# Peptides against a protein of PDB entry 5OK6, part 53

Target 1, 215 residues: chain A of PDB entry 5OK6
Amino acid sequence: ELPGLDSQWRQIENGESGRERPLRAGESWFLVEKHWYKQWEAYVQGGDQDSSTFPGCINNATLFQDEINWRLKEGLVEGEDYVLLPAAAWHYLVSWYGLEHGQPPIERKVIELPNIQKVEVYPVELLLVRHNDLGKSHTVQFSHTDSIGLVLRTARERFLVEPQEDTRLWAKNSEGSLDRLYDTHITVLDAALETGQLIIMETRKKDGTWPSAQL

## One batch from the design tools (peptide; aimed at target 1 N132 L178 D179)

Design b2_p26_7_s3 (made by RFdiffusion4, then SolubleMPNN; from b2_p26_7, 9 letters changed)
Fold by OpenDDE base, seed 4:
Structure b2_p26_7_s3 (fold): chain B 215 residues (1-215), chain A 26 residues (1-26)
Amino acid sequence: as target 1 above (215 residues)
Amino acid sequence: VVPPQETIHVTDEQLEAHSKRVAAEE
């Protein structure tokens, strides 16, 4: 059931639990397409529930690059292309208006960067491969705040590496060079890893040598 | 940005060829 227009406005724009609430690391926020949100604003501010400004179902279609993987378009800008809502506000809007059939919610996490919290709209997608099988990549999303250690653990898990096997990572650069990700305590951001970058997991040989020593 | 300690300069062809060699040794 749709609440009164003033109630809708207060719930969604409420400074404690609404759009303007403080970001907290680890919380989920959701993207809403800007034009839909503006139409909703106009509707609830108009004071007429029967207004022609009724926004209808939430439709984020313009934010998606494709309807298969539901990947976001690149270069979307907060306040121009979309609005960020905390989970509670998003769920209210979905409950009131619905979400376009087949569209997934666009959920993102708040991350802690140096001196700022941010909703990470674009996590880093890395192509994880084994050194011995470069043709079989696993695309995995990481936060910019994730450690290289997490990337390594994730690679080990995906490739079913035994606990006793020693592994390390290399980042492949566009020029073909390989940079060793030796420090596992730095973040994906600190390592300047980028979406689409190939990350090569090297496994130490039984003789104690590294395959890359022959490169 | 933290600079890597080790950089290997290798062509894609060299890397692929090496990868195949390593795979054959396993």
Scores: peptide ipSAE 0.483, ipTM 0.902, DockQ to the pose 0.894
OpenDDE base, seeds 1, 2, 3, 5: peptide ipSAE 0.456, 0.472, 0.459, 0.455; ipTM 0.883, 0.894, 0.881, 0.888

Design b2_p26_7_s4 (made by RFdiffusion4, then SolubleMPNN; from b2_p26_7, 7 letters changed)
Fold by OpenDDE base, seed 4:
Structure b2_p26_7_s4 (fold): chain B 215 residues (1-215), chain A 26 residues (1-26)
Amino acid sequence: as target 1 above (215 residues)
Amino acid sequence: MVPPEERIEVTDEQLEAHSRKVAEEE
């Protein structure tokens, strides 16, 4: 059952789990399409539950670039295209109004950057490949705050690398050359890795040499 | 900035050719 309009407003906007609550690292937040949210605001502020301003089901269709992979459009802006809600507020709205049939929720994580917390709407999608098989890429999402060490571990896992095998990463740069990701303690952000960037995992030969030494 | 010793200048064709060679050696 739908709560009273004032109760809805207080719960979503001003509650302990409301839109304006502090961000906390690791928490889930959800995107809500701005026009739907504004329609909801108008409805709950109107004071008439039977108003023609009833927002209907949450519809995030305009935020997606396709209905197959459900990827977000590029260049979406908070406050213009969408509103961010904490998980509790999102779940309330979904329980009250429903979500458009077939649409997945748009869940994102709060990350901690130097001196700020942010909902990471666009994590970095890297193309992981093995040096010996460049044609078989694995697209994997990483946070900007993830370490290169995590990227390496993830690559090893995806390619089923044995624990005794030594591996390292190269990033293909914009000039087409390869930059070795030699410092595994820096972040994806610090390494300036970008979505769609090719990351090559090199495996050390049994003779102790690296394949790239012959490039 | 990546140190020069940690950068390899290679064409896509060279990289692909080397990749195939490494694959044949495994």
Scores: peptide ipSAE 0.519, ipTM 0.938, DockQ to the pose 0.641
OpenDDE base, seeds 1, 2, 3, 5: peptide ipSAE 0.513, 0.513, 0.516, 0.511; ipTM 0.936, 0.936, 0.937, 0.935

Design b2_p26_8 (made by RFdiffusion4)
Pose (drawn by RFdiffusion4):
Structure b2_p26_8 (pose): chain A 215 residues (1-215), chain P 26 residues (1-26)
Amino acid sequence: as target 1 above (215 residues)
Amino acid sequence: SDEMVEENFTLNGDVVPDFDGWKKLL
C-alpha cells in the first residue's frame, strides 16, 4: 500500500533516508530517469493522491544503451538525464511504484577522491583475457580508485588461475601495442585505463620464461 | 595456440602513471 504523499516526500527527499543523505565511500546509490522523478515530485507535491500525475512504475529504459547488455548510456548528466537516490530511497520507491518488468536497477557506489566524495556513475569496464586466447574475455567493472593489484587478483579468480601459476598484466593501447602494467599499487586511474580496454594476463611457463619475451 | 605471440605485439615498456588524472573526475 502506498504511503501518504507527505510521508513519501519525507522518505525520499530528507535526512538520512533520502536525497540529503551524506555521501559515504562504498555506499550504493541508484539512478532514476529524470522525467519519472519529476513526475513523482509533481505528484507528491500536488496534494491529490488520485491525481493523473501518478507516475506509475519506474522505467529507466531511456538510460540504457540496449537490453542485451543493459549498459548505462555514456555521456549522461546528473540533474538532466537522471537523479541519484540512496539505496533506501530506491528500495522504497520500487516497493511503492514497482520497477519495469525485466529491467535491472542501475546501482553505483560512492568513492573517495582527494578532496571529495562522489558517486562513480562511470567506472572503467575492462576486458580481461589470458594471453593464449584474446577473444575469451571476462568483462568486469572496476573503480577508477581500484588498484592494478585488484585487477590482477580479479583476473586470476575469474580464470581459475591456480596458486602456483605466476601471472602479470599488459594493456592493449589505442595504437594496438602493449603497455606493461608493472606496478600493482597504483590505481586504474593512475594507469590511465579506459572503458573497453583489453587487459592481457600472461602466465609464466614452467621453465620460468614468459610468453611476452617472444614479442 | 598463443594468440598474443601470434599477433607479435610491440612492447612499449612500463606504463607511465598519471597521479593528476583524478582532476578529470571533478

Design b2_p26_8_s1 (made by RFdiffusion4, then SolubleMPNN; from b2_p26_8 with D2N E3S E6A N8K T10K D20E)
Fold by OpenDDE base, seed 2:
Formats: sequence, structure tokens, C-alpha cells
Structure b2_p26_8_s1 (fold): chain B 215 residues (1-215), chain A 26 residues (1-26)
Amino acid sequence: as target 1 above (215 residues)
Amino acid sequence: SNSMVAEKFKLNGDVVPDFEGWKKLL
């Protein structure tokens, strides 16, 4: 059942589960398309449930670049294109108004950056390849806060590398050179890795030599 | 015959191959 308009406003905007609550690392937040949210604000502030301002179901279509992979458009801006809601507020709105048929929720995580919490709207998509098969990439999403060690473990898992095989990573830079990712304890952010960047997993040969030492 | 010497870049003193060099050798 749809709550009273004042109750909706209080649950979504004001309180421990409201839009303005502090961010906490590891929490899920959800994107809501800005025009829908503004129509909802107008509806609940108008005080008339029979008003022509009824927002209908949540429709995030304008935030997606495609309806196949449900990727976000690049360059979306908080407060202009979308509003961020905590999980409880999102689930209330979905329960009251519904979500457009077939659209997935746009769930994002709060990450801890140096001295700030942020909702990571755009995690880094890396193209993982093997040194000996550069034409077969696996696109994998990582947080900016994920370690290079996690990228390496993920590459090993995706390529079914045996535990006894030694591996290391190289990043293709903008100049077309290869930067070796020596430190596995630094983050994706610290390594300045970007979406669409090619990451080469090199596997050590049985003779103990590295393939790259022959280049 | 302009031998396109693969420009080996030095990162931290190590000679790193270019990506196009890697594609030709592997």
C-alpha cells in the first residue's frame, strides 16, 4: 500500500535511511533518474494523492547507454542526471511505485578514499589478457580501492592458472608501452588504471624465464 | 631498410618492450 505523502517524504529525504544520511564504506546505494525523482518530490510535496503529478514507476532508461548490457552513460553527474539513495530508501520507492519492466537496479558501493567516502558510480573496467593470446580479453570490473593483487588473482582465476605457476601483470599505457605492475599491494587508483585499459597477465615459463625477457 | 627499432622504454631503469613489439614476437 502507498503510504501517506508526508510519510513518504520523511522516509526518503529525512532520517536514518534518508538521502542525506552519511555515507559508510561497503554500503549499497542506488541511482534514481533525476526527472523521476523531481516528479516524485513534487507529488509528495503537493499534498494531493489524486494529483496529475504522480510519478509512475521508476524509469532509469536515460541513464543507460544500452538495454543489452545495462551500462551507464559516461559523464553522468550527481544532482543533475541522478540522485543517490541508500538501499532502504530505494527499496521503499520500488515497493511503492515499481521499477520499469526489465530494467535492473543501478546498485553502487560506497568506497573509502583518502579522507572521504564516495559512492563509486564508475568502477574500473579492465581488459584482462594472457601474454600469449592478446586477442582474447576478459572484461572485469574492479573498484578503484581494489589491490593490484586482487586484479592478479582474478586474472589467474579467469585464465585457470595453476597455483604453482608464477604470474605478473603489465598495463598498456597511452603511449603503447607496457608498465609493469611490480607492487601488488597498491590500489587500482594508485596504479592510475583506467576503464578500457589492457592488462596483460604474463606466465613464467617452465625453464624459469619470463616471456617478456625475450623482447 | 628502416629497421623500426622497437623503442624500448626505460621505466625505473628497466627496459620495457612496447606492446606492438610484444604482438610481433608472441
Scores: peptide ipSAE 0.165, ipTM 0.658, DockQ to the pose 0.044
OpenDDE base, seeds 1, 3, 4, 5: peptide ipSAE 0.018, 0.086, 0.076, 0.026; ipTM 0.537, 0.629, 0.610, 0.514; seed 5 fails the geometry check

Design b2_p26_8_s2 (made by RFdiffusion4, then SolubleMPNN; from b2_p26_8, 8 letters changed)
Fold by OpenDDE base, seed 5:
Structure b2_p26_8_s2 (fold): chain B 215 residues (1-215), chain A 26 residues (1-26)
Amino acid sequence: as target 1 above (215 residues)
Amino acid sequence: MDSFVESKPVLNGDVVPDFDAWKKLL
């Protein structure tokens, strides 16, 4: 049974635990399609539970570009296309109204940038390849706050690199050159890595030479 | 307009000037 309309409003819209609460790094937030959310607001503010303003199931279909990989459309804007809800508020709405059949929740993390907390709606998708097999990419998602060291470890794991093998990364830039990701302590953001960017994992030869030293 | 603070790309020293040169190592 649905809670009373005033109770629903207080659980979702309060400034302490609801939509208006402060962002905290590492917390999960969820996207809700804006039209559905506005319909819900109208329903709970109307004061009639039997109103024709009943929002039905949460449907985020308009936020997805595909129903295979469940990727978000590019260029979605908070407050225009979607609202962000903290995990507790999202789970209440899903419990009360349901989520459209087969749709995954759109979960995102709060990241800490040097001067601000932000919900990272668009994590960076990198194309990881080996230097000797550029045709076989592994798409992997990273936070802008992830280190290049994590990208390197992830590449090593995906390519089943042995612990004794020495490896390094190169990023293909927009000019078609390759920039070496030498510092592994900088972030994906500091390295200016972008979605769809090709990242080459180079493995050191048994003779101790690097393949790229022949370029 | 989110001001992307242009963190200066820490130019990590080594640049391969041509990605197509890399493809030729294969």
Scores: peptide ipSAE 0.176, ipTM 0.674, DockQ to the pose 0.054
OpenDDE base, seeds 1, 2, 3, 4: peptide ipSAE 0.069, 0.115, 0.155, 0.153; ipTM 0.601, 0.637, 0.662, 0.675

Design b2_p26_8_s3 (made by RFdiffusion4, then SolubleMPNN; from b2_p26_8, 9 letters changed)
Fold by OpenDDE base, seed 2:
Structure b2_p26_8_s3 (fold): chain B 215 residues (1-215), chain A 26 residues (1-26)
Amino acid sequence: as target 1 above (215 residues)
Amino acid sequence: SNSMVEERFELRGDVKPDPNAWKKLL
């Protein structure tokens, strides 16, 4: 059942628990397409539940590149293309109006940056490959705040590397050369890794030599 | 399948942390 219009407005726009609440690292926020949200605002601010301004189901279709992988379009801007809502507010709206059938929610995490929290709308998608087969990539999503150590562990898991096998990472840079991801404690952000970047997992040979020593 | 060695990549040094990288996310 839909709450009263004033109750909806207070629940979603409340500065303590609504859209304007402070960001906290690790929390989930959700994207709502801007036009739908504006239609909802007009509906609840109009004070007439029988108004032609009823927003209908949440539909984020315009935010997606495709309806198969549900990848976001690049270059979306907060406040122009979408609104960010905390999980509680999102779940209220979905419970009241529904979400378009088959469409997934657009969940994103708050990350901690130097002196600021931000919702990470675009996590980094890396192309993980093995040094001996650069044509077989695994696309994996990482936060900018994830460590290179996590990228390495993820690569090892995806390629079924045994625990006793030594591995290391290389990043293909914009110049087409390889930079070594030596420090596993730095983040994806610190390493300036970008979406679509090729990350090569090198496995040490049984003779104790590295394949890259032949370069 | 092309290998790292077959591609003949130029190897550079170790990646150093960019203290300004976070500014790209603002």
Scores: peptide ipSAE 0.490, ipTM 0.938, DockQ to the pose 0.796
OpenDDE base, seeds 1, 3, 4, 5: peptide ipSAE 0.477, 0.478, 0.483, 0.487; ipTM 0.934, 0.935, 0.935, 0.937

Design b2_p26_8_s4 (made by RFdiffusion4, then SolubleMPNN; from b2_p26_8, 8 letters changed)
Fold by OpenDDE base, seed 5:
Structure b2_p26_8_s4 (fold): chain B 215 residues (1-215), chain A 26 residues (1-26)
Amino acid sequence: as target 1 above (215 residues)
Amino acid sequence: MDSLVEEKFVLNGDVKPDFEAWKKLL
């Protein structure tokens, strides 16, 4: 049974646990399609549970680029295309109204940027390759707040690099040259890495030379 | 789209190998 309309409004829109709550780093937030959310607002504000304004199941279809990989469309805007709800509020709405069959929840994390918390709606998708097999990419998502050291570890794991093998990263830049990622302590953001960027993992040769020393 | 003003961290002026040159070494 649905809670009373006033109870629904209070649980979703309150400033302590609802939509208006402060962002906290590491917390999960969820995207809700704006039209559905506005329909829900109209329903609960109308005061009639039997109203024709009943929103039905949550349907985020318009936010997805495709229903295969469930990637978001580019350029979605908070407050225009979607609203952000904290995990508790999202789970309430899903429990009350359901989610459209087969659609995954659009879960995102709050990240800490210099002097601001933000829900990271668009994590960075990097194309990881080995220096000797540039045709075989692994697409991996990273936070802008993830270190280059994490990118390197992830590349080593994906390519099954032995612990004793030395590896380093190169980023392909817009000019078609390679920028070496020397500092592994900087973030993906600090390194200005972008979605779709090619990241080359170079493995040191058994003779102690680097493949790139021949370039 | 909040353009995060990327402060240009000057990556030290080390050798920038050409990616197409890399592809030809394989």
Scores: peptide ipSAE 0.174, ipTM 0.640, DockQ to the pose 0.038
OpenDDE base, seeds 1, 2, 3, 4: peptide ipSAE 0.144, 0.165, 0.023, 0.019; ipTM 0.614, 0.617, 0.496, 0.492; seed 4 fails the geometry check

## One batch from the design tools (peptide; aimed at target 1 E175)

Design b2_p27_1 (made by RFdiffusion4)
Pose (drawn by RFdiffusion4):
Structure b2_p27_1 (pose): chain A 215 residues (1-215), chain P 27 residues (1-27)
Amino acid sequence: as target 1 above (215 residues)
Amino acid sequence: SAAEETAAQARAELELARSRLHDALEA
């Protein structure tokens, strides 16, 4: 059952429960298509529960590239294309109005940057492959603030690399050559990695030689 | 355009040379 209009307003807009909730690293926020949010706003501010301004189910279809991979469209601007809600507010809105059938929520996380916290709407999507098959990829989203060491550990896990196997990483650049990702302590941002980039994990041979020594 | 092609090849070779040098130092 729907809460009253003022109750909905308080839950979604205010304090710890709503849009005014402070940004804390690691917390989840969700994207809501702006038109739907403005319609909900007009409804809850209108004083009439029976109004035709009732927004209906949340539908973020215009925010997605397609329904095959459900990727968020690039180039979206907060306040123009979408509004961010904390996880609780999103949960409440979905429980009240529903979410379009078959459509996934768009969940993003708050990250820490040198002097600010922000929701990372566009993390870096990396294609992780082993050197022996450059077409067999695990597509994984990493934060700009994740370390290269995390990228390596993730690639190892995704490919079920055994503990005794030694592995290291390369990145294929826009020129089609390889840049060695030497330092595991630096971040994806420091390494200037971009979405869609191919990250190649090579495995040391049993004799101790590396496949890349052949390049 | 030719200068850019040469510079791209030089950068690719420099990355591989740095890898071989690193492997030799680790051995």

Design b2_p27_1_s1 (made by RFdiffusion4, then SolubleMPNN; from b2_p27_1, 21 letters changed)
Fold by OpenDDE base, seed 5:
Structure b2_p27_1_s1 (fold): chain B 215 residues (1-215), chain A 27 residues (1-27)
Amino acid sequence: as target 1 above (215 residues)
Amino acid sequence: SEEEKEEIEKKAKEQMEKFREALAAEE
């Protein structure tokens, strides 16, 4: 059952627990398509529950580039294409109006950057490959705040590398050369890694030499 | 099979050549 229109407004738009609440690192936030949200605002502000302004179920279809992988379109802008809601507010709207059948929620995490907290709408998608099989990639999402050490561990896990095998990473740069990722303590952001970038995991040979040292 | 081994070795060699080309562009 839908709560009263004033109650809906107070639960979603308030500055303490709703849309305007402060961001906190590690919290989940959800994207809502802007036109649907504006329709909901108009409905609850109108004060008539029987109004023709009823928004219907949440439909985020215009935010997706495909319905197979449910990837977001590139270049979406907060306040223009979507609004961000904290998990509690999102769950209220879904419980009241429903979500379009078959659409997943668009959940994102708050990350802490050196001077700002933000919802990370676009995590970095890296193409992980082995040095000896560049045609076989694993696409993996990372936060900009994740360490290169996490990227390396994830690559080792995806390629089923044994604990005793030594590995290191290279990034293919925009010039087509390979930059070695020496420091594993820096972040994905500090390393300037971008979505679609090829990351090569090199495995040390049994003789103790690196494949790249013979090039 | 021996043919499968040769094909794997050929692919590995081709991938190493691509890896070398990518590193040589840095020198």
Scores: peptide ipSAE 0.086, ipTM 0.616, DockQ to the pose 0.037
OpenDDE base, seeds 1, 2, 3, 4: peptide ipSAE 0.030, 0.030, 0.047, 0.046; ipTM 0.557, 0.549, 0.593, 0.581

Design b2_p27_1_s2 (made by RFdiffusion4, then SolubleMPNN; from b2_p27_1, 17 letters changed)
Fold by OpenDDE base, seed 2:
Structure b2_p27_1_s2 (fold): chain B 215 residues (1-215), chain A 27 residues (1-27)
Amino acid sequence: as target 1 above (215 residues)
Amino acid sequence: SAAAAAEARRRQEEEMERFREELEEEE
């Protein structure tokens, strides 16, 4: 059942707990397509529950690139294409209006950057490969705040590397050359890794030599 | 098949060779 229009407005737009509340690291926020949100605003501000301005179910279809992987379109802008809502506000809207059938929520995390908290709408998607099977990539999503050490651990897990095997990472740069990721303590952001970038995991041989070493 | 396994090994060796060549061009 829909609550009163004024109650809906206060719940979603409340400055302390609603759309404009401060960001906190680790919290989940959700994207809502801008046109739907504006129609909802018009509905609740109109003061008539029987109005033809009823927004219907939430539909974020225009934000998605495809309905298979549910990836966001590139270049979406907050306030123009979508609105960000905290989890509580999102769940209220979904409970009141529903979400389009089969469409997943667009959940994103607040991350802490050196000088600001931000909702990470576009995490980094890296292509993980082994040095000896470059044509077989595994796409894995990482936060800009994740360490290179986490990327390496994730690659080891994905490729079922045994704990006793030594591994290291290389990144294919924009010039087509290979940069060694020596420092595993820096972040994905600090290493300037980008979506679609190839990350090569090299595994040390049993004889103690590296495959990349000259024979 | 044995032929498919042999082709997979050949491809693996070729990819590893290309990887080494790409590294040598940067040193």
Scores: peptide ipSAE 0.038, ipTM 0.414, DockQ to the pose 0.039
OpenDDE base, seeds 1, 3, 4, 5: peptide ipSAE 0.016, 0.018, 0.005, 0.005; ipTM 0.409, 0.379, 0.313, 0.316; seed 4 fails the geometry check

Design b2_p27_1_s4 (made by RFdiffusion4, then SolubleMPNN; from b2_p27_1, 16 letters changed)
Fold by OpenDDE base, seed 2:
Structure b2_p27_1_s4 (fold): chain B 215 residues (1-215), chain A 27 residues (1-27)
Amino acid sequence: as target 1 above (215 residues)
Amino acid sequence: AQAAAEAARARAEAQMAAFREALAKEE
């Protein structure tokens, strides 16, 4: 059931769970396609619930690259392409208007960066590979705030590395050279890792030597 | 099947060689 138009406006735009509320690290926010949101604003501001300005169900189709993987298009801009809503506000809108059939919500997390909180719309997608099979990758998403240690642990898990096996990471740069990720305590952001970048997990040999040392 | 496995192994070794070569260029 749809609440009154004024109530909708207050619930979504204002209050403790409104669109303009402060960001808090770890919270979930959701993307809403800009044109739909503007149509909703026009509807609720019009004061006539029977108006032809009814927005219909939420449809974020234009934000997706495809309807198979449901990945966001690159280069989307807040306020131009989409609006960010807190989880509570998003859930209200979905309950009132529905979401397009089969379309997943676009949920993102607030991350803590130096001196700022930000909704991380685009996490970093890394291509994880083993040193001896560079052509077989696992694509995994990481936050910019995730540690290199987490990337390493994730790689170990994906490749079923035994706990007693020693591993380390290398990053392939755009020039084709390899940089070793020595410090596992720094973040993905600090390491300047980017989407699509190849990350190589090297496994130490039984004899205690590293494959990369065998020139 | 055996030939395919051998080819896969050879490819892996070639990739490893390329990996080492790339490292050597960075040093």
Scores: peptide ipSAE 0.112, ipTM 0.635, DockQ to the pose 0.041
OpenDDE base, seeds 1, 3, 4, 5: peptide ipSAE 0.029, 0.076, 0.067, 0.032; ipTM 0.594, 0.644, 0.627, 0.583

Design b2_p27_2 (made by RFdiffusion4)
Pose (drawn by RFdiffusion4):
Structure b2_p27_2 (pose): chain A 215 residues (1-215), chain P 27 residues (1-27)
Amino acid sequence: as target 1 above (215 residues)
Amino acid sequence: SDSLEQLREEMEEAAEEREERELEEEE
């Protein structure tokens, strides 16, 4: 059952429960298409529960590239295309109004940058492959703040690399050549990796030689 | 392997294209 209009307003907009919740690293926030949010705002501020301004179910269809991979469209601007809500507010709104059938929520995380916290709406999507098959990829979203070491550990897990196998990473650049990802302590941002980039994990041979020595 | 051969061909093509751009700048 729907809460009253003022109750909905307090839950979604205010304090720890709503939009005013402080940004803390690691917490989840969700994207809501701006038109739907404005319609909800007009409804809860209008004083009439029976109003035709009732927004109906949340539908973020215009924010997705397609319904095959459900990727968020690039180039979206907060306050113009979407509004961010903390996880609790999103949960409440979905429980009150529903979410379009078959559509996934758009969940993003707060990250720490040198002097600020922000919701990382566009993490870096990397295609992880082993050197022997460049077309067999695990597509994984990493934060700009994740280390290259995390990228390597993730690639190893995704491909079920055994503990005794030694592996290292390369990145295929826009010129079609390879840049070695030497340092596991630096971040995806420091390594200037971009969404859609192919990351190649090579495995050392049993004799100790590396496949890339042949290049 | 086929994948290492493909990578080698792409790296050689990128090196040649970079040399052609340097030569054009010198002219």

Design b2_p27_2_s1 (made by RFdiffusion4, then SolubleMPNN; from b2_p27_2, 12 letters changed)
Fold by OpenDDE base, seed 3:
Structure b2_p27_2_s1 (fold): chain B 215 residues (1-215), chain A 27 residues (1-27)
Amino acid sequence: as target 1 above (215 residues)
Amino acid sequence: SASLEKLREEMEKAEEERKKKLEELLK
């Protein structure tokens, strides 16, 4: 049942689980297309439930670059293209107005950066490859807060590397050279890895030598 | 080798600079 307009406003904007609530690391937030949200604001502020300002079903179609993988368009800006809602507020709106049929929610996580909490709208997509087969890549999403160690473990898993095999990572830099990712304890952010960057997993030879040492 | 150490230092500095820029962009 649709609650009263004032109740909707208070619950979404000013409630304990409202839009302006503090960010907490690990929590899920959801993107809502800005025009829809503004239409909703106008509706609930208008005070007439029977008004022509009814926002209808939530439709985030304009935020997606494709309807196959449901990837976001690049360069979306908070407050201009979308608003962020905490999970509770999102679920309320979906329960009241519905979500466009077949369209997935745009769920994102709050991450902890050194001096700020932020909803990570764009996780880092890395292209993982093996040193001996650059033609077979796995695109994998990582948080900026994920460790290089996690990237390495993920690469090992995707390429079915046996536990006894020793591996290490290289990142292709903007100059086209390879930077060795020596420290596995630093984050993706610390290593300044970017979306679309090629990450090469090198596997140690059975003789104990590294393939790169022979180049 | 001294050359490899220098290269590592240069790479570390470049990573630190890139990190700072990225942190600024993420603020």
Scores: peptide ipSAE 0.024, ipTM 0.492, DockQ to the pose 0.042
OpenDDE base, seeds 1, 2, 4, 5: peptide ipSAE 0.022, 0.023, 0.000, 0.012; ipTM 0.489, 0.429, 0.281, 0.328

Design b2_p27_2_s2 (made by RFdiffusion4, then SolubleMPNN; from b2_p27_2, 12 letters changed)
Fold by OpenDDE base, seed 3:
Structure b2_p27_2_s2 (fold): chain B 215 residues (1-215), chain A 27 residues (1-27)
Amino acid sequence: as target 1 above (215 residues)
Amino acid sequence: SASLEELREQQRAAEERRRQRRLEEEL
């Protein structure tokens, strides 16, 4: 059952659990298409539950690039294309109005940057490959706050590398050259890795030599 | 199956060609 209009407004917009609540690292927030949210605002502010301004079910279709992988369109802007809601507020709206059939929720995480918390709407998608088979890529999402060490561990796991095998990473840069990722403690952000970037995992040979050192 | 070795060779060759072009443009 839908709560009263004033109760809906307070629940979604209140400073403690609503849209304006402080961001906390690791928490989940959800994207809501801006036009739907504005329609909801008009409905609850109108004071008439039987109003023609009823927003209907949440429909985020315009935010998606495709309905197969459910990737977001590039270049979406907060406040123009979507609004961000904390998990509690999102779940309230979904319980009250429903979500369009077949659409997944657009869940994103709050990340801690050096001087700010931000909802990471666009995590970094890296193309992981092995040095000996560049044609087989694994696309994996990483946070900008994830370490290069995590990227390496993830690559090792995806390629079923044995624990005793030594590995290291190379990034293909914009000039088409390979930059070795020496420091595994820096973040994806610090390494300036970008979506669609090719990351090559090199495995040390049994003779103790690196494939790249023979060049 | 492209190897890291093949990719590095292609990159070195491309960089060398770029250096040669820049030298020709500065002259």
Scores: peptide ipSAE 0.022, ipTM 0.475, DockQ to the pose 0.525
OpenDDE base, seeds 1, 2, 4, 5: peptide ipSAE 0.017, 0.014, 0.007, 0.021; ipTM 0.492, 0.487, 0.337, 0.477; seed 5 fails the geometry check

